Peptides against a protein of PDB entry 6B4E. Designs and how they scored, part 165

Target 1, 295 residues: chain A of PDB entry 6B4E
Amino acid sequence: TNFDKISKMFWHYKDKIAQIKQDIVLPIKKADVNVRNLLSRHKRKINPKFGQLTNSNQQLFKIQNELTQLINDTKGDSLAYHWILNFIAKAVVHQAETEVRVKPESALPLGKLTLYLLVQFPELQELFMARLVKKCPFVIGFTCEIDTEKGRQNMGWKRNNENKWEDNTSYDERMGGILSLFAIITRLQLPQEFITTTSHPFPIALSWHILARICNTPLNLITNTHFVILGSWWDAAAVQFLQAYGNQASKLLILIGEELTSRMAEKKYVGAARLRILLEAWQNNNMESFPEMSP

## One batch from the design tools (peptide; made by RFdiffusion4, then SolubleMPNN)

Design b2_p26_7_s4 (from b2_p26_7, 12 letters changed)
Fold by OpenDDE base, seed 1:
Structure b2_p26_7_s4 (fold): chain B 295 residues (1-295), chain A 26 residues (1-26)
Amino acid sequence: as target 1 above (295 residues)
Amino acid sequence: DEEEEKALEELQKELEKELWEKFEAL
């Protein structure tokens, strides 16, 4: 694993977040009142759509169509278009932090919707990835120390209104929720209408990078969170990962489930214990995936 | 079908190399 490359990628997306603020978010505040009113109306219509997702493909298609129309209404103004896409990127990640966190299987409909939007609106891809990396650097296999304020900020730790860091459980759950969404996106097939015309924007190879990079992370930087997000990834994508890479996938699952957990056994991480249970379930031919969506 | 199979074989070789490097480092 080339950690310099990962670091460069991390900082690229950090810079992209700063650019988005400067070039998209701040300029809209000074835009024409008609543009601001349009975006305010669209924001209010778009925001509830992510919470309206169910385990129904019919409902998914309805929401896809509604969002597509709402986004297309902004294409006449490039700044408005990019603003609405950035809003969507933020809203999707927020949904992962809140809903997927407590109901991991909700990542499937959310992931399908997100993948559709990423293909339908390619400009969303960079905006979404930047937001993901900001909130959960684990999506690119980035890890740094968290013994400093800057380190914690880089790893996506939040402070409350009293400037107190969130508790470890809250952080772990949020990271797990975001990682579950990303894992789902990487293992989903493109919608049938796009499969012949478009390459997958975030393919299953990105899941490989997550696992491999975590396995190569210096042990002194490995925390309970790493095991929590690996467990979240496992629930979301392990079945499809095995289908994609076969024996090579098996080797990597053994590395994270057995070898990495064994090396960290002295820490008695709860996340590591859960990951061992997932490994044992797989070894007993009881690997589970999220339920498929209804028609 | 043949091009997809070759692409998969190449990917598997790359992945195997990456895994081998990891196992040697462990």
Scores: peptide ipSAE 0.023, ipTM 0.599, DockQ to the pose 0.058
Fold by OpenDDE base, seed 4:
Structure b2_p26_7_s4 (fold): chain B 295 residues (1-295), chain A 26 residues (1-26)
Amino acid sequence: as target 1 above (295 residues)
Amino acid sequence: DEEEEKALEELQKELEKELWEKFEAL
């Protein structure tokens, strides 16, 4: 694994976040009152849509259409358009941090919606990835030390208003939620209307990168969080990953489920124990996936 | 970016090779 390349990618997205703030978020505060009013109205209409998702394709299509219309209404002003896309990127990641965290299967409808929007509005792709990497560097298989404040910040740890770090459980769950969403996106097929015209923006190969990069991460940097997010990934994408890569996928699943967990056994990580259970379930031909959405 | 995609593909090939070697060595 070329860790230098991964680090460069990580910092690229960090720089992109700074750029977004400078070029999109700050300028809109000084924009014309009509533009600000438009965006405020759109924000209020968009925000509840993510919480309206269910395990229904019909409901998904409804929300897709509503969001598409709302986004299209901003295309007349490039700054407004990019602002609304950045808002959506933030909202989707926030939904993963809150809803998917507690209900992992909700990643499926959210992932379908997100993938649709990413294809329909290509400018969302970089905005979304930058937000993902900022919040959960695991999505690109980036890991650094967390012994320093900067290291923790780089790995997406939050501080509260009292400058206290979030608890380990909260961090693990948030990372798991975000990674579940990303994993789902990587394993979803493009909507039928796009299959022949567009390449997948975040293909299943990105799941390969996550697993492989984690497997190659120095053991001294491996934490319970790594196992938690691998478990979240497994629930979200393992079945489809096996379908995509066959025997090579099996090797990776064994590497994370058996070898990596065994090497870290002395740490007694709860996430590692769960991952072993997932491996055992697979070995017993009982690999579960999220249920498909209803018509 | 096409360059980023190529870099990812190259990295994937490198990782596949490394993982294969690691797995066979186990």
Scores: peptide ipSAE 0.023, ipTM 0.616, DockQ to the pose 0.075; fails the geometry check
Fold by OpenDDE base, seed 5:
Structure b2_p26_7_s4 (fold): chain B 295 residues (1-295), chain A 26 residues (1-26)
Amino acid sequence: as target 1 above (295 residues)
Amino acid sequence: DEEEEKALEELQKELEKELWEKFEAL
């Protein structure tokens, strides 16, 4: 693992967030009143759609179509178009850190919707990835120390209105939710209409990178959160990961589930204990995946 | 700790190599 490369990627996306603020978010405040009104209306229509997802593919397709129309209505103005995509990127990540956090299986419909939008609107890809990395650097396998304020901020820790850090459980759950979404996206097949026309924007290889980079992370930087997000990844993608990479996948699952957990055993991380349970379930031929969505 | 980290890194490098070889052969 090249940690310098990962660090460069991390800072690239941090810079991208700053750029988005300067080039998209701030300029739109000075845009024509008609554009601002359009975007305000669209925002109000778009925002509820993510909460309307269910385990139904029919409902998913309905929402996909509605969002597609709403986004297409903005294409005549590049700034408006990028603004609405940035809003969507933020909304999707927010849904992951709030809903998927408490209901991991909701990552599947959200991931399907997100993947569709990422393919349908390629400009969303960079906006979405930047938001993901800002909120959950684990999606690119980035880790830094959290002993400093800056380190915690870089790793996506939040402060409340009283400037108090969120508790460890809340952070772990949020990171797990976001990573579950990303893991799902990486293991989903492209919608049938896109298979022959485009490549997968976030393929299963990115799951490999997450696992590999975490395994290569200095042990002194490994926290309970790493094991929590690995467990979240496992629930979301382990079955499909094994299908994709076969024996190499098995070796990597053993590496995270057995070797990494064993090396950190003295820390008695709850996330590590869960990951061991997942490994044992797999060894007993009881690996589970999220249920498929209904028609 | 350093020896354990190196061992894990080595295993991971081997896995990355195996994966790369698999895809180049395809």
Scores: peptide ipSAE 0.028, ipTM 0.634, DockQ to the pose 0.082; fails the geometry check
Fold by OpenDDE base, seed 3:
Structure b2_p26_7_s4 (fold): chain B 295 residues (1-295), chain A 26 residues (1-26)
Amino acid sequence: as target 1 above (295 residues)
Amino acid sequence: DEEEEKALEELQKELEKELWEKFEAL
């Protein structure tokens, strides 16, 4: 694995986050009162929409239309437009950290909404990816050591107000939630209205990169979190991944499920045990996917 | 874009190669 390339990509998105703060977030604080008021109103209308998602396509389409209108209302001011997209990117990732974390199947409606917005508003793509990488570097298969403060920060660990790191379970669950969302996005088909006009912004190939890069990660850097997020990915995308890549997908699933878990067996990672169960279920022709959304 | 798809395919091939090399060498 070209770890230098992955690191370069990671730092690109870290720099993008800094740029977003400088070029979008901070300037809006100094913007005209009318612009600030507009964005405040839109923020209040947009934020609840992500929590209003259900396993209903009808509800999804309603929310898509409402968000589309709200975003379009800002297009007359480029700074306002980019600010609202950055807000959406943050809100979507936050929803993954909170809701998808505890209800992985909620990634499906959230992923469908997100994919629609990513295609409808292409400027959201870079903003969203930067936010994802900041919060969960696993989405690009980046891993570093977590024995240092900087390493933990780079891997998306949070500290509380007492400067104490979050517990391992909380971190694992948050990473799993974010990765579930990303995995879902990668395995979703474009909405029918876009299939002929636009390429998929985050295609299934990005799932391949996640798995392959994790497998190529030095074993001394592999943690329980890696197995947790692989399990989250599996639940979200393994079926569609197999459909996309066939035998090559199978090889990679065996590699993560059997070979990587076996090499790390001495660590007795709970996440690894779960991943082996998922592998065994697949081998027994019992691979499950999230339920499809209702009409 | 066709170029992006091609780049992803190339990256997949590279990663596969590296992956097998890692697991065969151990």
Scores: peptide ipSAE 0.028, ipTM 0.642, DockQ to the pose 0.080; fails the geometry check

Design b2_p26_8_s1 (from b2_p26_8, 11 letters changed)
Fold by OpenDDE base, seed 3:
Structure b2_p26_8_s1 (fold): chain B 295 residues (1-295), chain A 26 residues (1-26)
Amino acid sequence: as target 1 above (295 residues)
Amino acid sequence: SAARQAELEKLEKEINEIIEELEKEK
C-alpha cells in the first residue's frame, strides 16, 4: 500500500469539493432567476424521493424513473445539470448519515438507486466520490491522526455551534452509515440494462482496497471507528466479497477479523468486539447478508 | 479464466505484503 498515493487521492477529492463550490454552487446563485426557480422546484421534488425508498424493487424503479425525468429536465443547461447532480450526491450521502446509520439494511435500496443514477448520469460519479471522501475518508482507506483539529476535520468529524466535537458514538454511526452505502454499491451488480454497455463505476475491488489499506494502516492510527466501519462493511458486503474473491477474500476477512482485532485487543474497542462476533458467526457458517428486496 | 487467476494471484501477493508489514510492527 502506497500511502502517499492514497493521500494524494484524498486531497484530490478535497480539491474537487472546492472546485464544485467555485464552479457549480456559487455560479448558480448568480444565474438567471428562471434557472434558480427551476432548480428550487426540482430540489423540492427530488429530496423526498430518497426517504420514499422501501425494500421494494417496484418502488425503487418508480423512484428511479421519477428522478431520471427530473434530472433530464435540467440537461438543457449544463450548469443546472451539474448543480442538480451535486445536490443528489449530497442528498444521498446525507441519507446514509441519517437513515442508514440507524437501519443499515436501508443501504440496499439506497445503494441500488445510487448505482443506477451513477451509471445513468456519469457526471455524478466524481461529484459523489468527492462527497463520500470528504464525509468519510474510510471509503478510500485514508486515515490520518485525529489528535489535531485539522486531523479530525480531515477525517470527517463535525463540530457543533459551540465548536464542540460530535460524540464518538455519533461519529462512528455516521461513518458506519456512509461506509455501508459505499460497500453496498461496490457489491451490487449493474442493472441489467447497463451490463453490456458500461463498466461498474465503483466495483468490488474498491472494497478490497478499503480492507487492505486499513490492514496496512499504522496501528497507532487505528481507532474504534475503523472497526465500526469494518463491521458495517461486513454486514453490507462480506457475503458478496467472499463470492467475488474466494480464498483471497477469506484471508483478508481473517486479517481484519482476527489479526487486526487481536493486535488492538488492549484497547478494548467495542467495534472490535463486534467484528470478532461477526468473524465467529462466519466461522460457524452463519454469515448473514441484508435481506433481498421484494419485487 | 486466466485473467481471473492472474487477478487472484495479484491479490494473494498483496495479502502477503500486508501480513509482512503487520509482522514488522510487532
Scores: peptide ipSAE 0.345, ipTM 0.867, DockQ to the pose 0.826; fails the geometry check
Fold by OpenDDE base, seed 5:
Structure b2_p26_8_s1 (fold): chain B 295 residues (1-295), chain A 26 residues (1-26)
Amino acid sequence: as target 1 above (295 residues)
Amino acid sequence: SAARQAELEKLEKEINEIIEELEKEK
């Protein structure tokens, strides 16, 4: 694992966030009133859609179509178009931080919707990835020390209005929610209409990178959060990961489930204990996946 | 396919490298 490359990637996306603010968000505030009004209306229509997702494919398709129309309405103005995509990127990640956090299986419909939008609107890909990395660097396997304020910020820790860091549990759950969404996206097949014409923007190989990079992370940087997000990933994608990579996948799952947890046993991380339970379930031929969506 | 096999071999190599690095820290 080349950590220099990972670091470079991390900072690339951090810079992208700053660029988005300067080139998209701030300029819209000075844009024509008609454009601002349009975007305001669209924002109000778009935002509820993510919460309207269910385990129904029919409902998913409905929402996909509605969002597609709303986004297409902005294509006449490049700035407006990019602004609405950036809004969507933020909204999706926020949904992961809130809903997926408490109901991991909701990552499936959200992931399907997101993947559809990423393919339908390629400009969303960079915006979405930048937001993901900012909020949850684990999506690219980036880890840094959290003994400093800057380190915590880089790892996506939030502070409240009183400048107090969020609780460990809150952080863990948020990271788990975001990672669950990303994991789902990586293991989903492209919608049928895109399979022959488009490559998967975030393929299963990115899940491989997450696991491998975490395994190679210096042990002194490994925290409970690492195990929590690995558990979240496991629930979301382990079955499909095994299908994709076979024996190599098995080896990597054993490394995270057995070897990495064993190396950190003295810490008695709750996340590690859960990961061991997942490993044991797999060993007993009881690996579970999220329920499939209804027609 | 040959391409798939090559990919798997690459992954195997990467796994071995991971194991080696973990052993150094033990």
Scores: peptide ipSAE 0.342, ipTM 0.866, DockQ to the pose 0.833; fails the geometry check
Fold by OpenDDE base, seed 1:
Structure b2_p26_8_s1 (fold): chain B 295 residues (1-295), chain A 26 residues (1-26)
Amino acid sequence: as target 1 above (295 residues)
Amino acid sequence: SAARQAELEKLEKEINEIIEELEKEK
């Protein structure tokens, strides 16, 4: 694992966030009143759509079509188009932080919707990835120390208005929710209409990178959160990961489930205990996946 | 396919490197 490369990637996306603010978010505030009004209306129509997702493919397709139309309405103005995509990127990640956090299986319809939008609107890809890395650096396997304020900020920790850090449970759950969404996206097949014309923007190989990079992370930087997000990933993608990589996948799952947890046993991390339970379930031929969506 | 096999061999090598690094930290 090349940690220098991972660090460069992390800071690339951090810089991208700053660029988005400067080049998209701030300029739109000075845009024509008609453009601002259009975007305000669209924002209000788009935001509820994520909460309307169910375990129904029919409902998913309806929402996909509605969002597609709303986004297409902005294409006449490049700045407006990029602004609405950035809004969507933020909204999707926010949904992962709130809903997926408490209901992990909701990652499946959200992931399907997101993947569709990422393929339909390629400019969303960099905006979405930048937001993911900012909120949850684990999606690229980045880890730094959290003994400093800057370190905590880099790892996506939030502070409230009183400058108090969020509690460990809240942080762990948020990271788990975001990672669940990303894991789902990496293991989903492209929609039928795109399979022959487009490559998957976030393929299953990115899941491999997450696991491998965490395994190679210095042990002194490994925290309970690492095991929590590995557990979230496991629920979301382990079955499909095994299907994709076979024996090599099996070896890597054993490394995270057995070897990494054993190395950190003295810490008695709750997340590590859960991961061991998942490993044992798999060894007993009882690996579970999220239920498939209904027609 | 040959391409798939080559990919899996690369992954195997990476796994071995991970194991070696973990052993060094014991």
Scores: peptide ipSAE 0.344, ipTM 0.867, DockQ to the pose 0.792; fails the geometry check
Fold by OpenDDE base, seed 4:
Order: structure tokens, then sequence, then C-alpha cells
Structure b2_p26_8_s1 (fold): chain B 295 residues (1-295), chain A 26 residues (1-26)
């Protein structure tokens, strides 16, 4: 694992966030009132769509179509188009932080929707990844120390209005939610209409990178959160990961589930305990995935 | 396919490297 490369990627996306603010978010505030009104209306229509997802493909397709139309309405103005995509990127991640956090299986419909949008609107890809990395750097396997304020900020820790850090449980759950979404996206197949025309924007190889990079992370930087997000990843993608990489996947799952947890046993991390349970379930041929969506 | 096999071999190498690094920290 080349940690310099990972660090470079991390900071690239941090810079991208700053660029988005400067070149998309701020300029739109000074845009023509008609454009601002249009975007406000679209925002109001788009925002509830993510919460309307169910375990139904029919509902998914409906929402896909509705969002597609709403986004297409903005294409006449490049700034408006990028603004609405950035809004969507933020909204999707927010949905992961809130809904997926408490209901991990909701990552499946959300992931399907997101993947569709990422392919349908390629400009969303960089916007979305930047937002993901900002909120949850685990998605690219980045880890730094959290003994400093800057370190915590880099790892996506939030402060409230009183400058108090969020509690560990809240952080872990948010990270788990975001990682669940990303994991789902990486293991989903492209919709049939895109298979022959486009490559997967965030393929299963990115899941490999997450696991491998975490395994290579210095042990002194490994926290409970690492195990929590690995557990979230496991629930979301382990079955498909095994299907994709076979024996090599198996070895890597054993490394995270057995070896890494064993190395950190003295810490008695709750997340590690859960990961061991998942490993044991797999060893007993009881590995489960999220239920498939209904037609 | 040959491409698939090459990819798997690459992954195997990465796994071995991970194992080696973990052993060093033991």
Amino acid sequence: as target 1 above (295 residues)
Amino acid sequence: SAARQAELEKLEKEINEIIEELEKEK
C-alpha cells in the first residue's frame, strides 16, 4: 500500500470541496433571480425523493425517472447543472448519515439510485466522491491520527455549535452509514442499459482497496471505527466481494476478520467483536446479504 | 481469461504483502 498516494488522493478531494464551494456554490448565490428560483424549486422537489425510496424496484425506477427529468431541466445552464448535481451529492451522503445509519439495508435502494445517477450524469462522480471523502475518508482507505483537532477534522469528525466533538457512537454510526452506501455502490452491477456503453464508475476493486489499505494501516492508528466500518462493509458487500475475487477475497476477509481483530484484541473494541461474529457466521456457511429488492 | 488470472495474481501478491507487513508488527 502506497500511503503517499492515498494521502494525495485525500487532499485532492479536499481541494475539490474547496473548489466546488468557490466555483459552484458561491457563484450561484449571485446568479440571476430566475436561476436561483428554478434551483430552489428543484431542490424542494429533489430532496424528498431520497426518503421516498423503498425496497421496491418499481419505486426506484419511478424516482430515477423523476430525478432524471429534474436534473435535465437544469442542463441549459452549466452552473445550475453542476449546482444541482452537487446538491444531490450532498443529499445522498446526508441520507447515508441519517437513514442508512439506522437502517443499513436502506443502502441498497439508495445505492442503486446513486449508481444510476452517477452513470447517467458523469459530472456527478467527482462531486460525489469528494463529498464522500470529506465526510468519510475510509471510503478510500485513508487514516490519520485523531489525537489532534486537525486530525479529527480530516477524519470527518463533527463539532457542534459549542465546538464540542460528536460522541464516539455517533461518529461510528455515521461512518458506518456512509461506508455502507459506498460498499453497496461498488458491488452493484450497472443497470442493463449501461453495461455495454459505460464502465462502472466505482467498481468492486474500490472495496478491495478499502480492506487492503485498512489491513496495511499502522496498528497504532486503528480504532473502533475501523472495525465498525468494516462490519458495515461486510454486511453490504462481503457476499458479492467473494463472488468477484474468490480465494483472494476469502484471504482478505480472514485478514480483517481474524488477524486484524486478533492484533487489536487488547483494545476490546465492540466493532471488532461484531466483525468476529460476522466472520464466524461466514465460517459456518451463514453469510447473509441484504435482501434483494422487490420487483 | 488471461486478464482475469493476471488480476488475481496481482491480488494474491498484495495479500502476501499485507501478511508480511502484519507479521512485522507482531
Scores: peptide ipSAE 0.343, ipTM 0.867, DockQ to the pose 0.853; fails the geometry check

Design b2_p26_8_s2 (from b2_p26_8, 14 letters changed)
Fold by OpenDDE base, seed 2:
Structure b2_p26_8_s2 (fold): chain B 295 residues (1-295), chain A 26 residues (1-26)
Amino acid sequence: as target 1 above (295 residues)
Amino acid sequence: SAAEQARLEKLEEEINAIIEKIEKEK
């Protein structure tokens, strides 16, 4: 694991967020009133769609089509188009922080929708990844110290209105929700219409990187959150990960489930205990995945 | 395919490197 490369990637996306603000968000505030009105209307129509997802493929396809039309309506103005995609990127991550956080299996329909949009609108990919890394650096296997204000900010910690850091539980759950979504995206197959023409924008190899980079992280930087997000990843993608990499996947799952948890046993992390339970379930041939969506 | 085999070999090497590192830290 090249940690310098990971750090460079992290800061690349941090810079991208600043660029998005400067080049997309701020300019729209000064744009023509007709453009602003269009985007306002579209925003209002788009935002509820993410909450309308169910465990139904039929409903998913309906929403995909509706969003596609709404996004296409903005393509005549490049700035408007990028603005609406950035809005969608933010909305998807927000949905992961709220709904997926409390109902992890909801990551499946959300992930399918997101993957479709990422392929249909390639410009969404960098916008989405930048937002993910900002909110949850674990998606690229980045971690740093959190004993400083800057370190906590870099790791996606939030402060409330009283300038107090969020509770550990709240942070863990948010990170778990976001990572669940990302894990799902990495293990999903491309929609049938894209399989022969497009490469997967966030393939299963990115899950490999998450696990491997965490395993190589200095132990003094490993926290309960690392184990929480590994557990979230496990629920979301472990079955498909094993299918993809076979024996190599097994070795890595044992490393995170047994070796990493054992090394951190003195900390008595709740997340680590859960991960051990998941490992044991797998060893007993009881590994579970999220239920498939209905037709 | 040859390309897929090469990819898997690379992944195996990466895993082995991680395992070795962990073992040395024991």
Scores: peptide ipSAE 0.028, ipTM 0.629, DockQ to the pose 0.938; fails the geometry check
Fold by OpenDDE base, seed 3:
Structure b2_p26_8_s2 (fold): chain B 295 residues (1-295), chain A 26 residues (1-26)
Amino acid sequence: as target 1 above (295 residues)
Amino acid sequence: SAAEQARLEKLEEEINAIIEKIEKEK
């Protein structure tokens, strides 16, 4: 693992966030009032759609169509189009931080919707990835020290109005929620309408990178959060990961579930304990995945 | 496929590198 490369990737996306603000968000604030009003209306229509997802494919398809129409309505103005996509990117990640963190299986319909949008609107891909990396750098296997304020900020820690860091549980849950969404996206097949014409924008190989990079992370940088997000990933994608890579997947799962947890045993991380339970369940042929969506 | 096999071999190399690192840190 080339950590310099990962760091460069991390900062690339951080720079992308700044660029988005400068080139998309701020210009819209100065745009024609009619454009601003249009986008405000669309924003209000789009935002609740993510919360309307259920474990129903029928509902998913309905929402996909509605969002597609709403986004297409903005294509006549490039700036408006990119603005609405950036809004969607933010909204999806926010949904992961709030809903998926408490109901991990909700990542499945959200992930399916997101993947559809990523393929249908390719310009969403960079916007979405930038937002993911900003909020949860674990999605690219980036880790830095959190002994400094800047380090914590880089790792996605939030401060409250009293300038206090969020509690560890809140951070862990948010990271787990975001990572669950990303993991689901990586393990989903493309929708049938795209499978023959388009490559997967965030394929299962990205899950490999997450796991491998975490395994290669210096042990002094490994925290409970690492194990929490690995557990979240496991619930979301382990079954499909094994299907994709077979024996190679097995080796990597053993590395994170057994070897990495053993190396950090002295820390008695709750996340590590959970990951060991997941490993044991797998070893006993009891690995579970999220339930499939209903018709 | 040959391409898939090559991919898996590369992944194996990455796994081995991780294992080696872990062993050195013992």
Scores: peptide ipSAE 0.029, ipTM 0.634, DockQ to the pose 0.883
Fold by OpenDDE base, seed 1:
Structure b2_p26_8_s2 (fold): chain B 295 residues (1-295), chain A 26 residues (1-26)
Amino acid sequence: as target 1 above (295 residues)
Amino acid sequence: SAAEQARLEKLEEEINAIIEKIEKEK
């Protein structure tokens, strides 16, 4: 694992966030009133769609079509188009931070919707990844120290209006929710209409990178959060990961579940204990995945 | 495919390298 390259990737996306603000978000505030009104209306129509997701493929397809139409309505203006995609990227990540956080299985319909949009609108890919990395650097296996304010900010910690940091549990749960969504996306197959014409934008190999990079992270930087997000990943993608890589996947799962947890045993991390339980369940042939969606 | 097999072999090498690193740090 080349940590210098990972750091460069991290800062690339941080810079992308700044660029989005300067080139998309701020300019739209000065745009024609008709454009601003259009985007305001579309925002109001788009935002509730993510909460309307259920475990139904029929409902998913309905929402996909509705969002596709709403996004296509903005294509006549490049700035408006990019603004609406950036809004969607933010909304999806927000849904992961709030809903997936408390109901991990909701990542499946959200992930399917997101993957569809990422393929249908390729410009969403960079916007979405930048937002993911900003909110949850674990999606690319990035870790830095959190002993400084800047370090905490880089790792996605939030402060309230009184400059108080969020509590550890809240942070862990948010990171777990975001990582669950990303893990689901990496293990999903492309929709049938795209499978022969398009490559997967965030393939299962990205899950490999997450696990491998965490395993190579210096132990002094490993926290409870690392184990929490590994557990979230496990629930979301372990079954499909094993299907994809077979024996190699098995070795890596043993590495994170047994070896990494053992090395950090003195810390008595709750997340590590949970990951050990997941490993044991797998060893007893009881590995579970999220239920498939209904027709 | 042969290409896929080669990719998997590379992944195995990466895993082995990580395992070796962990063992040395024990």
Scores: peptide ipSAE 0.033, ipTM 0.633, DockQ to the pose 0.913
Fold by OpenDDE base, seed 4:
Structure b2_p26_8_s2 (fold): chain B 295 residues (1-295), chain A 26 residues (1-26)
Amino acid sequence: as target 1 above (295 residues)
Amino acid sequence: SAAEQARLEKLEEEINAIIEKIEKEK
């Protein structure tokens, strides 16, 4: 693991966020009133759709089509198009922070929708990844110290209106939700219509990188959050990960489930305890995955 | 296939590197 490269990647996306603000968000505020009105209407129509997802593929396809139409309506203006994609990127991540956080299995329909949009609208990929990295650097295996204000900010910690940091549980759950979504995306197959024409934008190899990079992270930087997100990843993608990489996957799962947890045993992290339970379940041939969606 | 073999070898190398790191930190 080259941590210098990971850091460069992290800062690349941080810069991208700043660029998005300057080149997309701020300019739209000064755009023609008709454009602003269009985007306002579209925003209002798009936003509730993420909450309308169910375990039904039929419902998913309906929402996919509706969103596709709404996004296509903006293509006549490049700035408007990028603005709406950025809005979608933010909305998807927000849904992960809220809904997936409390109902991890909801990551499946959300992930399917997101993957579809990422392939259908390639410009969404950088916007989405930048937002993910900003909110949850764990998606690229980035970790830094959190003993400073800047360190906490870099790791996605939020402050409330009173300038107080969020509690550890809230942070852990948000990170878990976001990572669940990303994990799902990495293990999903492309929609049938894209399989022969497009490569997967965020393939299962990215899950490998997450796990490997966490295993290679200096132990003094490992926190309860690392174990929480590993548990979230496990629920979301462990079965498919094993299918993809076989014995090598098994070795890596043992490394995170047994070795990493053992190394940090003195900390008595709740997340680590849960991860051990997941490992034991797997060892007893009781590894669970999210239920498949209905037709 | 040769491509698949190369992929597996890369994965093994990465795993070995992780194991080595963990062992050194014990």
Scores: peptide ipSAE 0.029, ipTM 0.637, DockQ to the pose 0.878; fails the geometry check

